# Designs tried in a protein design run: peptides against a protein of PDB entry 6DSZ. Part 78

Target 1, 361 residues: chain A of PDB entry 6DSZ
Amino acid sequence: NYVVTAQKPTAVNGCVTGHFTSAEDLNLLIAKNTRLEIYVVTAEGLRPVKEVGMYGKIAVMELFRPKGESKDLLFILTAKYNACILEYKQSGESIDIITRAHGNVQDRIGRPSETGIIGIIDPECRMIGLRLYDGLFKVIPLDRDNKELKAFNIRLEELHVIDVKFLYGCQAPTICFVYQDPQGRHVKTYEVSLREKEFNKGPWKQENVEAEASMVIAVPEPFGGAIIIGQESITYHNGDKYLAIAPPIIKQSTIVCHNRVDPNGSRYLLGDMEGRLFMLLLEKEEQMDGTVTLKDLRVELLGETSIAECLTYLDNGVVFVGSRLGDSQLVKLNVDSNEQGSYVVAMETFTNLGPIVDMCV

## One batch from the design tools (peptide; aimed at target 1 E300 V318)

Design b2_p26_7_s2 (made by RFdiffusion4, then SolubleMPNN; from b2_p26_7, 15 letters changed)
Fold by OpenDDE base, seed 1:
Structure b2_p26_7_s2 (fold): chain B 361 residues (1-361), chain A 26 residues (1-26)
Amino acid sequence: as target 1 above (361 residues)
Amino acid sequence: LAPASTRLVGPEELREKVDLSLLLKK
């Protein structure tokens, strides 16, 4: 009787930072297959709070704060299309993670998208959007009193969505997505009508973006718009302003993850397939009318880490590098480079013992 | 259930403020 002590998953497949345990606490949440680890980031270090077993592999994990909530809620979608909204409750020493809402969002008919599950939340918390199947965009309205997550599909004419985000600062929930057709890759926007359950024409589109455009980053106000990351280029577009850069350094390896550092969207961490960590900078220009526009984009190499599956900036230059293929790390960004020209120092390394094959023995 | 990671980042590791804006003023 080999009690195979079920080795806990060590490969990280998602991470998020926010205020889940309280309004004041900064949390790091780590998804490791079916496990959710919750930490509090404190001046004294990372404090582990709770580990939660999920009823499936976590495919989407996003924090969001609906209007009137004092702290963030957690949206989780599993690979088996089980969706839930979780709330952290603490009463003295009692810690409960409660399910505010749940549902299964699987469709009976649909081709699962080759690029996998995409889950996004409207910045104004009006809806959750899911790209689960080709040619469908699933919407989950976010109503305060809903214990059961109801979803509906909107048909997408664009069958091959690469990435999608909700934009900031839109009167109606607006998605921005990269899609591929026989002519190449393009960016399009749609407004999402909850009332009519349809797409309306979005504010802008950009046809014929870089052939390997793979990621959309929604940029908050005051810039607004989106960043599109390709293999060779990084492009900003907000409908009025277009700016592209092609820094040679990013061509060497594919950027695979990103994380916003500043709430205003001035800086983003980028990670590539070689474990290089970059900072993307949005330089602002203040116009005479007080409007803020993008002046320039810049990319700076910070250093090398484990190959990131996900990145999240914590605080004080500390970054969590969630790795699926290698060891996850806590790293510190320094103002001064070391002797090797790196601005990155590893603080802690979390050994990845490889894929836990759920050997249901 | 004990958290999977028993390792804690020490207090010194999080206390040092990095002004990342300075990293970018090359």
Scores: peptide ipSAE 0.028, ipTM 0.469, DockQ to the pose 0.504
OpenDDE base, seeds 2, 3, 4, 5: peptide ipSAE 0.012, 0.018, 0.018, 0.027; ipTM 0.434, 0.487, 0.497, 0.467; seed 2 fails the geometry check

Design b2_p26_7_s3 (made by RFdiffusion4, then SolubleMPNN; from b2_p26_7, 11 letters changed)
Fold by OpenDDE base, seed 5:
Structure b2_p26_7_s3 (fold): chain B 361 residues (1-361), chain A 26 residues (1-26)
Amino acid sequence: as target 1 above (361 residues)
Amino acid sequence: LAPESTRYVDAATLREKVDLSKVLAK
């Protein structure tokens, strides 16, 4: 009996922070191919709670809290289009991961998008959106009583979606996306009608954005709107206000991941392909009427880490750097720079043994 | 359900709130 101790996957392909185990616990969830690792974030570090084998490679992993839930639920979509909503339950020493809902969302007809699977959740938990195939936007309505995840498709005229997010503060679920056509890259918004199963005209659009615009960040209230990240520029748009910056420091390497630091969307971590870690800042201007508007955008270099596949701010300036290509890290952000001018200090390093090609025997 | 990870992840001291606004004011 060759117990091939199947080496556990070490390459991180997703991470998320939230309150999954309880309302009070801060959790770090890490996706490593087919494996989900659940940690509690403590003052002493990461405490492992559970590891879960998934029915395929994790492609999407998002925490969300429906109205009247005490803690976050976990949405997972696999690369084979198996969707589930998971709940953590603890009864004494017994820990169970319960499937609240599941379904397969694969279409019989469709071209898988070259940019891969995108899964997003409406901030008000009205629906899940999936970009799986070119020219289609899949909607999973979120209903408490649904044990079966039912989905429908809306036709998307824009065939080449680069990135998509749900916006905050919208009366109807509203998506914002970057797409490419023969004229360049553009940003558009659509309202999603669950009733009519169609798109309505969104609040705004911006034609002819930067040619390499690659990411959309939905900005929470009070700002609302979205940040569009390109190779050379970062832009903000909310329908009323447009602001663009082109900091020279971001031109050197492509920004590949982001994570919101503040609940109000005032700060974001950005990671690039060289492992540089940046802070994006939204400067506020308070108007005489008490309205808060965006005054300016700033980008600051914090330091260098492993090349991030995903970033998540935990608490107290601690960041998890999930790496696929290198070692994952816990890093501390400091107020003062070190002798090298870095604000980043590595706290812990998690050795990446490389891509486990799951030879499914 | 995979077995509980027995790996102690060493001490990340999450002790003090870093006012990151001060990092950027310099």
Scores: peptide ipSAE 0.027, ipTM 0.528, DockQ to the pose 0.377
OpenDDE base, seeds 1, 2, 3, 4: peptide ipSAE 0.007, 0.019, 0.023, 0.000; ipTM 0.355, 0.476, 0.456, 0.390; seed 3 fails the geometry check

Design b2_p26_7_s4 (made by RFdiffusion4, then SolubleMPNN; from b2_p26_7, 13 letters changed)
Fold by OpenDDE base, seed 3:
Order: structure tokens, then C-alpha cells, then sequence
Structure b2_p26_7_s4 (fold): chain B 361 residues (1-361), chain A 26 residues (1-26)
């Protein structure tokens, strides 16, 4: 019996940080094709807790905490449109990953979107949104008692959505998205009515953004609104305030991933196609009425890492750099630069043996 | 013109829930 130890996938295609194992534990979750790895972040490093095989390539992996949950739940969508909500449960030494809900969200009719699967969760955990097909936005209502993930589609007039997020601080679930039409790229918002199963007019729109606008970042309160990242520009919009920067340093390589550092959205990590790591800073201005507004945007080069497919800030200036093309890394952000002017030091490197092509034989 | 020391917001201003100081010493 040759136990062919199937080589484990090493290429990272997603990572998230949160409190999945407990309310107190800080976890790093890593998606490696069909494999989910769960770590606890400790003073000694990453402690492996569990590895989970999924029924397909992980396309979406998001942590969320519904009202009344003590810890985060995990939403996973596979490339074959299998959706699940997972819960970590420990009972003494027994560790179980419980499926709270599951479903297949594939449509019989629709053009799969060229920009791939997008999955987003409303910050208030009212719904999950999925952009799977052109001209459709799929909604999964989040209900505690629902073991079967039911979804419905809302028709989206904008056929070519580039990226989409739920906004923070909205009375109704509100999406913000970049889309392309024959006139260029634009940003639009829609409110999502769960009751009527339709879109209502959102709070704002921005026509004619940068032609290569590729990412939307939803900004938490007190700022609210969204950041739109292009090849040459970074813009902020919240309906009342618009601010754009075009730092020359970002023109050298396309930003491909981002991660929020601060819970209030004051800082974001940005990674580009050359493995450069940036910090995006939102400078606050406190108004006389106590309102906080965006004063300015700043981008600073921190250093160089492996080419990030995903970034996640852990804690104490430690960042996980999930790489598909290179080695994944734990890196430390430093206050002071080294002799080369870098604020980034590699702490640990995880060898990438390349993509395991699941030959479906 | 004093060079504006662009003081990066240092890791000390980052969230510090986990003391990773022991990892940094290895």
C-alpha cells in the first residue's frame, strides 16, 4: 500500500484574520486551493489548530460575527458555487468544524463574470452578497435558524462589475461597486431591500472614475464611504466628501490587494504586482461639532515582500503575506527603517512548491 | 527647509493584543 502522501497545496489564494476559535484567540485562516488552514496567533508564532478539506477550490473566505455570536463565523464559497457557514467548536481536546448552514448558489442561466467570483458580507450581518454572473447580484439573507442557505437574485443593470463591497453605517444594506460601460468606469451605490428583493437608489454615485479603477474598500465609521483604488489614483468618496490622490509611486506597479489595519479604517496595507508593500493612511480632521472628516490621504512605501495574493494584518506590526506566485511570509513592520530604507523585516518564510494542479482525472 | 521627517505611524501605534516579542528574539 503505497501511501502516496499527496503533496499539500502551498500556494495561498486567500487569508483572513479574526476570532474564529474563540472570542479571545486571534486566528489566521489561510486558503490553499481546497485546503483551509487554521492558526492561532501566539507570542511564539503561528500555532496550527486545524486543517480542513473543502469540497472545491475556495473562491471566497470571509469572517463575520452576527449579533449575539461570541466569536466569528466563517463564510466559504467554492469555485463550484458551494456555500457554507462554518463554526469552530472545541469540547475539551475535541475540535470540530461545524457546518451551520450550506447551499449551492449556482444559477442555471447566466454568464460567469470575467473578473471572477466576488463575495461580500454586510457589516451588520444582514446578508451576504455575491457577484457570480454578469447582470445579477445574488443575496443570501443571514438568518440564525436557516440551515439551508437560500439565495435570490436581483437584476443589476451594470453588466460589467469590477469590484463590489457593502458600505458601513447604512440604515439599509448598501453596496458600492465599480463598473465599466462604453463611457468608462464608474462608481455607484445601491440599497438592497431584503423585503422587496430589489435595489433602491443608493446615497451617491461617481461617474467617470479612473479607467483602471479596480478595487473598492468600504471604510468604517467615523469616516464612512469608500476608497476606490486605480492604477494611478486613490480616491475617497462618502457622498459628501470627495478626495483624490495620484502618488507617482503607485504608477510603477498595479495594486492587487489590500487589508485594513485599524478597526476605524485609518490605515490600510496595499500590495502591488511587484511585491511592494504600502500603507494607505486616512488623515482625520475633527470638526467643531465633533464629526470626523477625511482631511487627506497619504501613501507610504513600507518595503518589499513576496508578491501578495492577499494581505492580513495580525497584531503588533506583524503582517501575513499570502503569496500564490512566491513564498508566503510573516513580516514585521518597524517604526524605523533599516539601512536600505525598508520598514519591513521578514520573520518567517513559507516555501511555495507551486500550484497543485488538481488534475481531475 | 528641514526635511519633513515623514514619521511613519510606527508599530507602537498598531494594535498590540498579542505580544510577539518572543518571536522577534529568535
Amino acid sequence: as target 1 above (361 residues)
Amino acid sequence: MKPASTRLVGPEELREKVDLSEILKK
Scores: peptide ipSAE 0.019, ipTM 0.439, DockQ to the pose 0.053
OpenDDE base, seeds 1, 2, 4, 5: peptide ipSAE 0.011, 0.010, 0.014, 0.037; ipTM 0.402, 0.499, 0.456, 0.550; seeds 1, 4, 5 fail the geometry check

Design b2_p26_8 (made by RFdiffusion4)
Pose (drawn by RFdiffusion4):
Structure b2_p26_8 (pose): chain A 361 residues (1-361), chain P 26 residues (1-26)
Amino acid sequence: as target 1 above (361 residues)
Amino acid sequence: SAPESSFPEEVLEEPNAMEELGEKLE
């Protein structure tokens, strides 16, 4: 027999922003399935540079540039457990994606977990963290000689884990995650020590959270902490400091995705399965000692995009809406809600044949 | 080939639109 592609996969599973082509090259990297798309934000709008294709299902896609690098290094993990670090190199008149490092990191003894694979990267590029199998947190230290991507497993006493994030602004690599056991689910803190290959007691106390907490947000350096998005209550956790708001405006649909807007983290974008688009706020309270603190949380609806699986703010009040169940699109957010109450205006839609349930000729 | 998009000229005139929106919602 013989199989050909009549149409590339159009559903968007992942999208990230960063400086990948050069420095201050606002790149939008869109992950379909086996395809990877790279764009440069120009005055025209989204203009592509190179659409590559891999022999795997892109499951983790993150950007970073470690200590003393020219441009961000891209990291990709295949669902069949193929890990690689890439670099856009336009040295010549052509374009080549050099593979700085690669290595298969499948464990012969783990069970894939509910909520699938999670790929997290250290705030200061100390290591790559993986959550492939239950009870096994895999660490991949980041240096130069680790070109044949080597790795080691730590053990995780917490068996059922929902979402994991690396915390900003800590003495060393620290992890914040939501896990489940009997008696509801909780949030626990750990420290990753890649010198002893162990877990150390985390920075702060284990808190009880909402029963349906589904997302953890890494809050940047000026504030520090973690934001946990459940079904009905949005909570902020940072050591002893703790804030939460529970608007009934949210419970109607589960919040699925989040995206950081400002570098400060004062503004965030949220998405519903009903197709909404929220703005999560961390309002500031600059005090007498020239320091900045955080006072409250406010969530107010912006309008509605399409159902988003990915979410990314690009530039000049524009957000790329990566839709898996429908057309992905481009959106302009305006201060003046011109028509009705929607601060959201569609600029461009991308044909997504969506989940093809049935068909005929 | 990968698709393209377009921006109106007004989009380039509003670099602080997101920040001003957040201040209004506060």

Design b2_p26_8_s1 (made by RFdiffusion4, then SolubleMPNN; from b2_p26_8, 8 letters changed)
Fold by OpenDDE base, seed 3:
Structure b2_p26_8_s1 (fold): chain B 361 residues (1-361), chain A 26 residues (1-26)
Amino acid sequence: as target 1 above (361 residues)
Amino acid sequence: AAPTSSFPPEVLKEPDAMEKLAEKLS
């Protein structure tokens, strides 16, 4: 009996940080193709808690905390359009991963988007949004009593959505997205009506953004709004304030991932295709009325890492660099640069053995 | 001018589990 121990996947395709095992535990969750790894971040390192096999490649993995939950829940969508909401339960030494809700969200009709699957969660946990197909936005209402993830589609007039996020601080769930048309790339917002199952006009739009604008970052309060990242520019917009920078340092390589460092959205990590790690800083201006506005944007090169597929800030300047192409890393961000001018020190490296080529024999 | 440290010391919370991690992994 050759138990071909199928080699576990090592390439990382997603990572998130939150409080999944308890309200107090800081967790790192890592997606490696069909495998979910759950760690507790401890003073001694990453403590493995559980591994979960998924029925398909993990395409979306997001933590969220509905109102009155003590800890985060995990939303997963697979590349086969299987959606689930997972809860961690521990009773003594017994660990269980409970499926709170599940469903298949595949449509019978639709062109799968060439830019892949996008899954987003409303910051107020009113809904999950999915861009799976061109010209459709799928909504999963979040209801605690519903074990079946039911979805509906809203038609998008914008056929070529590049990226989409839910905005913070909106009375109604509001999406912000970059889309492409024959005239270029643009940013638009829509309010999502759960009652009417339609889009309403959003608070703002920005036509003719940078031609290579590829990512939307929703900015928490007090700033609100969104950051749009391109090849050459980084733009902030909140409906009232527009600010753009074009730092030459980002032109060398495409930014491919980001992660928020501060809960208030004052700092973000950015990773590019060369493994350069940047900090994006939102400089604050406090108004006389106590309102906080964006004064300026700044980008600083921190150093080099493995080429990040995903980044997640843990705490105390420690970052997990999830790599698909190279070794994943735990890195420390230092206040002072080393002799080479780098603020990044590798703490731990996780060997990537490459993609499991399913040799269909 | 030396690049001003982009990490104000204030953002490093008290020596939390991650500082001890950093010390142990360094």
Scores: peptide ipSAE 0.015, ipTM 0.469, DockQ to the pose 0.051
OpenDDE base, seeds 1, 2, 4, 5: peptide ipSAE 0.014, 0.000, 0.016, 0.006; ipTM 0.351, 0.311, 0.457, 0.330; seeds 4, 5 fail the geometry check

Design b2_p26_8_s2 (made by RFdiffusion4, then SolubleMPNN; from b2_p26_8, 8 letters changed)
Fold by OpenDDE base, seed 2:
Structure b2_p26_8_s2 (fold): chain B 361 residues (1-361), chain A 26 residues (1-26)
Amino acid sequence: as target 1 above (361 residues)
Amino acid sequence: SMPTSSFPPEVLKEPDAMEKLAEKLL
């Protein structure tokens, strides 16, 4: 009986940055199948804090800060629809990851969506939204006192949702999503009524977007609205302003992940299927009334990395490149390009041993 | 064990490095 000591998973499925261990600590959280790794970002590098085993593959991992919390909480959804909200507690040298709330959000009836599980959190922490099944949007209301995560479904008329996000700066929780119908791909918004458990008409829609529109980025204030990323185009829309670019450089490979660099949403990192790293820049225009509007969109090639499953900007031009297919990396963005025109320098590489097939022998 | 990374000492000297990069790229 060879007890093959199951190697720990090395492929990264998700990563997130925030203030989980304290209000002051910058953390990097890495999902590796069933394993959560928690680091503190320090001047000396990534300091390991704790490893947490999950009762299933992590499918969603998001940090959020409810009103009156001093630090971020962690939402996790597993591929088996187990949901939890985790809190970090430290008392001297004792480190506890406590479950504030948990539940199973699986439905008895529903077709699992082909584009997989999507989990999103309202920026004002009013609810969690889940696209698990075609034609359903699941809502988990966020209540501080509720240890049991209860969810309800709202029917979506749009059966083939590609991507969905909550918008910023909305009086009611508002989703923006790309969907496909027989006429093509479209963008729509809905307000989510917790009271009535229904969708209300959202602030805007855009019919007939690019046929390969695949991602929605919610843009924070002062810009607001959303960025829609396709194969050939990047489009901004906020209800009042529309702007589209079609930079030839993005046509070469599909953009597959993104990460916001600035709290104000002026810069994003984009990763494609070839491991190219881009910066998306939102040029601001200040109006005479002090309002800020989008002047232009720009995309710049920074360099090449491992093929990103997820990207997280840490601090001072340091980026974590979480890779599922290749080695994960810490990279530095430099102000000056090298002789090859690259702004990217690999600082550290984390070997990916590939998928561990649990052969039950 | 979880891996520990180390940053080169130059990495944290210029907190505005990303801002300077963005200003150069705009």
Scores: peptide ipSAE 0.237, ipTM 0.807, DockQ to the pose 0.884
OpenDDE base, seeds 1, 3, 4, 5: peptide ipSAE 0.105, 0.177, 0.088, 0.208; ipTM 0.733, 0.775, 0.684, 0.793; seed 5 fails the geometry check

Design b2_p26_8_s3 (made by RFdiffusion4, then SolubleMPNN; from b2_p26_8, 9 letters changed)
Fold by OpenDDE base, seed 4:
Structure b2_p26_8_s3 (fold): chain B 361 residues (1-361), chain A 26 residues (1-26)
Amino acid sequence: as target 1 above (361 residues)
Amino acid sequence: AAPTSSFPPEVLKEPDAAEKLAEKLL
């Protein structure tokens, strides 16, 4: 009996930052295939707290804080459509990961979307949205007392959803998505009715966006709305304000991930397929009435990292670069560029041993 | 054991470099 000690996966396929272990702790959570690694971010670095084995590849990993929770809960969806909500519980030295809710959200009928699984959480924690299958949007209502994750489907007329997010500041849960049809790519919004289990008309739409528009970023208040990332352009829309930039520097490689730096959505990290790290800046204009509007968008090249599958800003200019193709990194953003013009310095590198093909011998 | 990354404590005590970078870039 060769106990092939299954080498632990090292490729990162998701990362998230939040307050999972306590309300005060800043955590980094890293998804490595079937493994969840939980760290506390400290002034001394990343302190490992727990490793959790999941019954499947982690496809979605999101932190969220329902009303009345003191700390964040973790939503996980596996590639086998097992959904769970996890809570961290510490009692002295005993550390437990509690399943608050669980369910399987697989449909018997549906074409799995070619762009993979998308999972999103309403900022007000009213629901989880899942794009699992073409022409379907799955909703998991969030209820405090429900240990069984129940889902329903809403039919999407738009068969080719590229990316989707919930918007901020909406009275009803509202999705914003990029979709493709024979005429090109478009942005649309829908309100999600939990009662009627249907879509209502959303606040806005934008037809004929950039042909390669691939990513939606929901922008918090005070700006609201969404950023649409393309190959050549970055656009902002909130229903009333539209802004577009086409910085030449982003044309070289497709932006594949983002992470919000500021809680107010003034800054975002962007990572491309070449491992370039950018800062997207939302310049604010304060109106005489105290309203904040978007004045301009700016993109700045910070430097190069490993090719990011995911990015997360930690604190004090430290960024975790989760890489699937290369080594994951902790990098420091500096105020001043080095001699090469880079604002990025690698602090730590986490060797990616590649996909350990389980050679079933 | 997950690698315990020790940051130099000085690096995390600096004011948010991303904020200062944004101020410089704006």
Scores: peptide ipSAE 0.016, ipTM 0.456, DockQ to the pose 0.784
OpenDDE base, seeds 1, 2, 3, 5: peptide ipSAE 0.000, 0.000, 0.006, 0.007; ipTM 0.289, 0.303, 0.366, 0.491; seed 3 fails the geometry check

Design b2_p26_8_s4 (made by RFdiffusion4, then SolubleMPNN; from b2_p26_8, 9 letters changed)
Fold by OpenDDE base, seed 3:
Structure b2_p26_8_s4 (fold): chain B 361 residues (1-361), chain A 26 residues (1-26)
Amino acid sequence: as target 1 above (361 residues)
Amino acid sequence: AAPTSSFPKEVLETPNAAKDLAEKLL
């Protein structure tokens, strides 16, 4: 009896970096359809630690650290709306992935959004937000004692949300989102009241952004606010300061993913549909009162990689390029360009054997 | 002059597990 070991998925659909196995370990977590792979970044390479089978395609995968946790927890949402919070525990050589909380967050009534599932975590770990259905924002309060992920819905007047994030540095959990209406695309903010289970007016809005504005990046302090990425433009807004750039180089191909390099949000990696890798830079201006403001935005072409579905900066200029369409890569960012003008060097390539077509015979 | 990268050398030269990885794979 040849047990045909089903070929493991190789196409990457998500990746995150953090401290999941311990406070000191640098981890790379990779989502490959229903499979979660956990690596430790070591002097010897990516050491595989654990593989976890999920009950459905991983649609959201985010690391977060609640106040008084020594290491990150992992939030996963599947395409079947199964949510869980996972913790890594090791006791000697025994490795366990513990489900701290779980739940199904599917609604009986709702139109699934055409832009797919969005899951976000408040930077202060007060809640998880989910855009699953048009006109609804689902909130999962984060409570340590609750093993059952309970959610409630808040009605969104904005039916066509494109992307949403929680902002940093907000007294109340605050979302920033791009939405489309008959007049175009706009950016709006809402405060989320856990007590009242409603939206309050957010700190700012920006009407009539670029028609193809597709991504929101929440910027950490000291800058705060958000970056809005379009087809032709990149804009920053924090309520007090607005700045927009339209670098011609980004018009050639749509930016499809991003990842923060610096903890303070001074640099972001951007990947486009042609496999071009960019650095977005936030130039700081220090005011006489010690406040830091955004002086300018700059985009630099670093080089080419596999077409990224997701990017994650590890450390020391090492980046994991998670690809769905091509081979995933570890790449090194260099200070100096090579003879071809590229700042990107491939370190390792992970062969993508294509999508596992579940041939249900 | 080739455009000098805006990468801070201190970020790319920081001793960590990813540095050791880079030194082994390059």
Scores: peptide ipSAE 0.022, ipTM 0.616, DockQ to the pose 0.065
OpenDDE base, seeds 1, 2, 4, 5: peptide ipSAE 0.000, 0.000, 0.007, 0.017; ipTM 0.342, 0.325, 0.472, 0.521; seeds 2, 5 fail the geometry check

## One batch from the design tools (peptide; aimed at target 1 D262 R298 Y343)

Design b2_p27_1 (made by RFdiffusion4)
Pose (drawn by RFdiffusion4):
Structure b2_p27_1 (pose): chain A 361 residues (1-361), chain P 27 residues (1-27)
Amino acid sequence: as target 1 above (361 residues)
Amino acid sequence: SEEELEEELEELEEEEEEEEEEREEEE
């Protein structure tokens, strides 16, 4: 027999922003399935540079440039456990994606978990963290000689884990995650020590959270902490400081995705399965001592995009809406809600043949 | 409440404009 592609996969599973082509090259990297798309934000709008194709299902896609690098290094993990670090190199008149490092990191003894694979990267590029199998948190230290991507497993006493994030602004690599056991689910803190290959007691107390907490947000350096998005209550956790708001405006649909807007983290974008688009706020309270603190949380609806699986703010009040169940599109957010109450205006839609349930000729 | 949200968006727009001006000055 023989199989050909009559149409490339159009559903968007992942999208990230960063400086990948050069420095201050606003790139939008869109993950479909086996395809990877790279764009440069120009005055025209989204203009592509190179659409590559891999022999795997892109499951983790993150950007970073470690200590003393020219441009961001891209990291990709295949669902069949193929890990690689890539670099856009336009040294010649052509374009080559050099593979700085690669290595298969499958464990012969783990059970894939509910909520699938999670790939997290250290705030200061100390290591790559993986959550492939239950009870096994895998660490991949980041240096130069680790070109044949080597790795080691730590053990995780917490068996059922929902979402994991690296915390900003800590003494060393620290992890914040939501896990489940009997008696509801909780949030616990750990420290990753890649010198002894162990877990150390985390920065702060283990808190009880909402029963349906589904997302953890890494809050940047000026504030520090973690934001946990459940079904009904949005909570902020940072050591002893703790804030939460529970608008009934949210419970109608589960919040699925989040994206950071400002570098400060004062504004965030949220998405519903009903197709909404929220703005999560961390309002500031600059005090006498020239320091900045955080006072409250406020969520107010912006309008509605399509159902988003990915979410990314690009530039000049524009957000790319990566839709898996429908057309992905481009959106302009305006201060003046011109028509109705929707601060959201569609600029461009991308044909997504969506989940093809049935068909005929 | 709508005016408070519009102020947040206006602040964001102003910060974007300042960043564009800084970019032009650097060029």

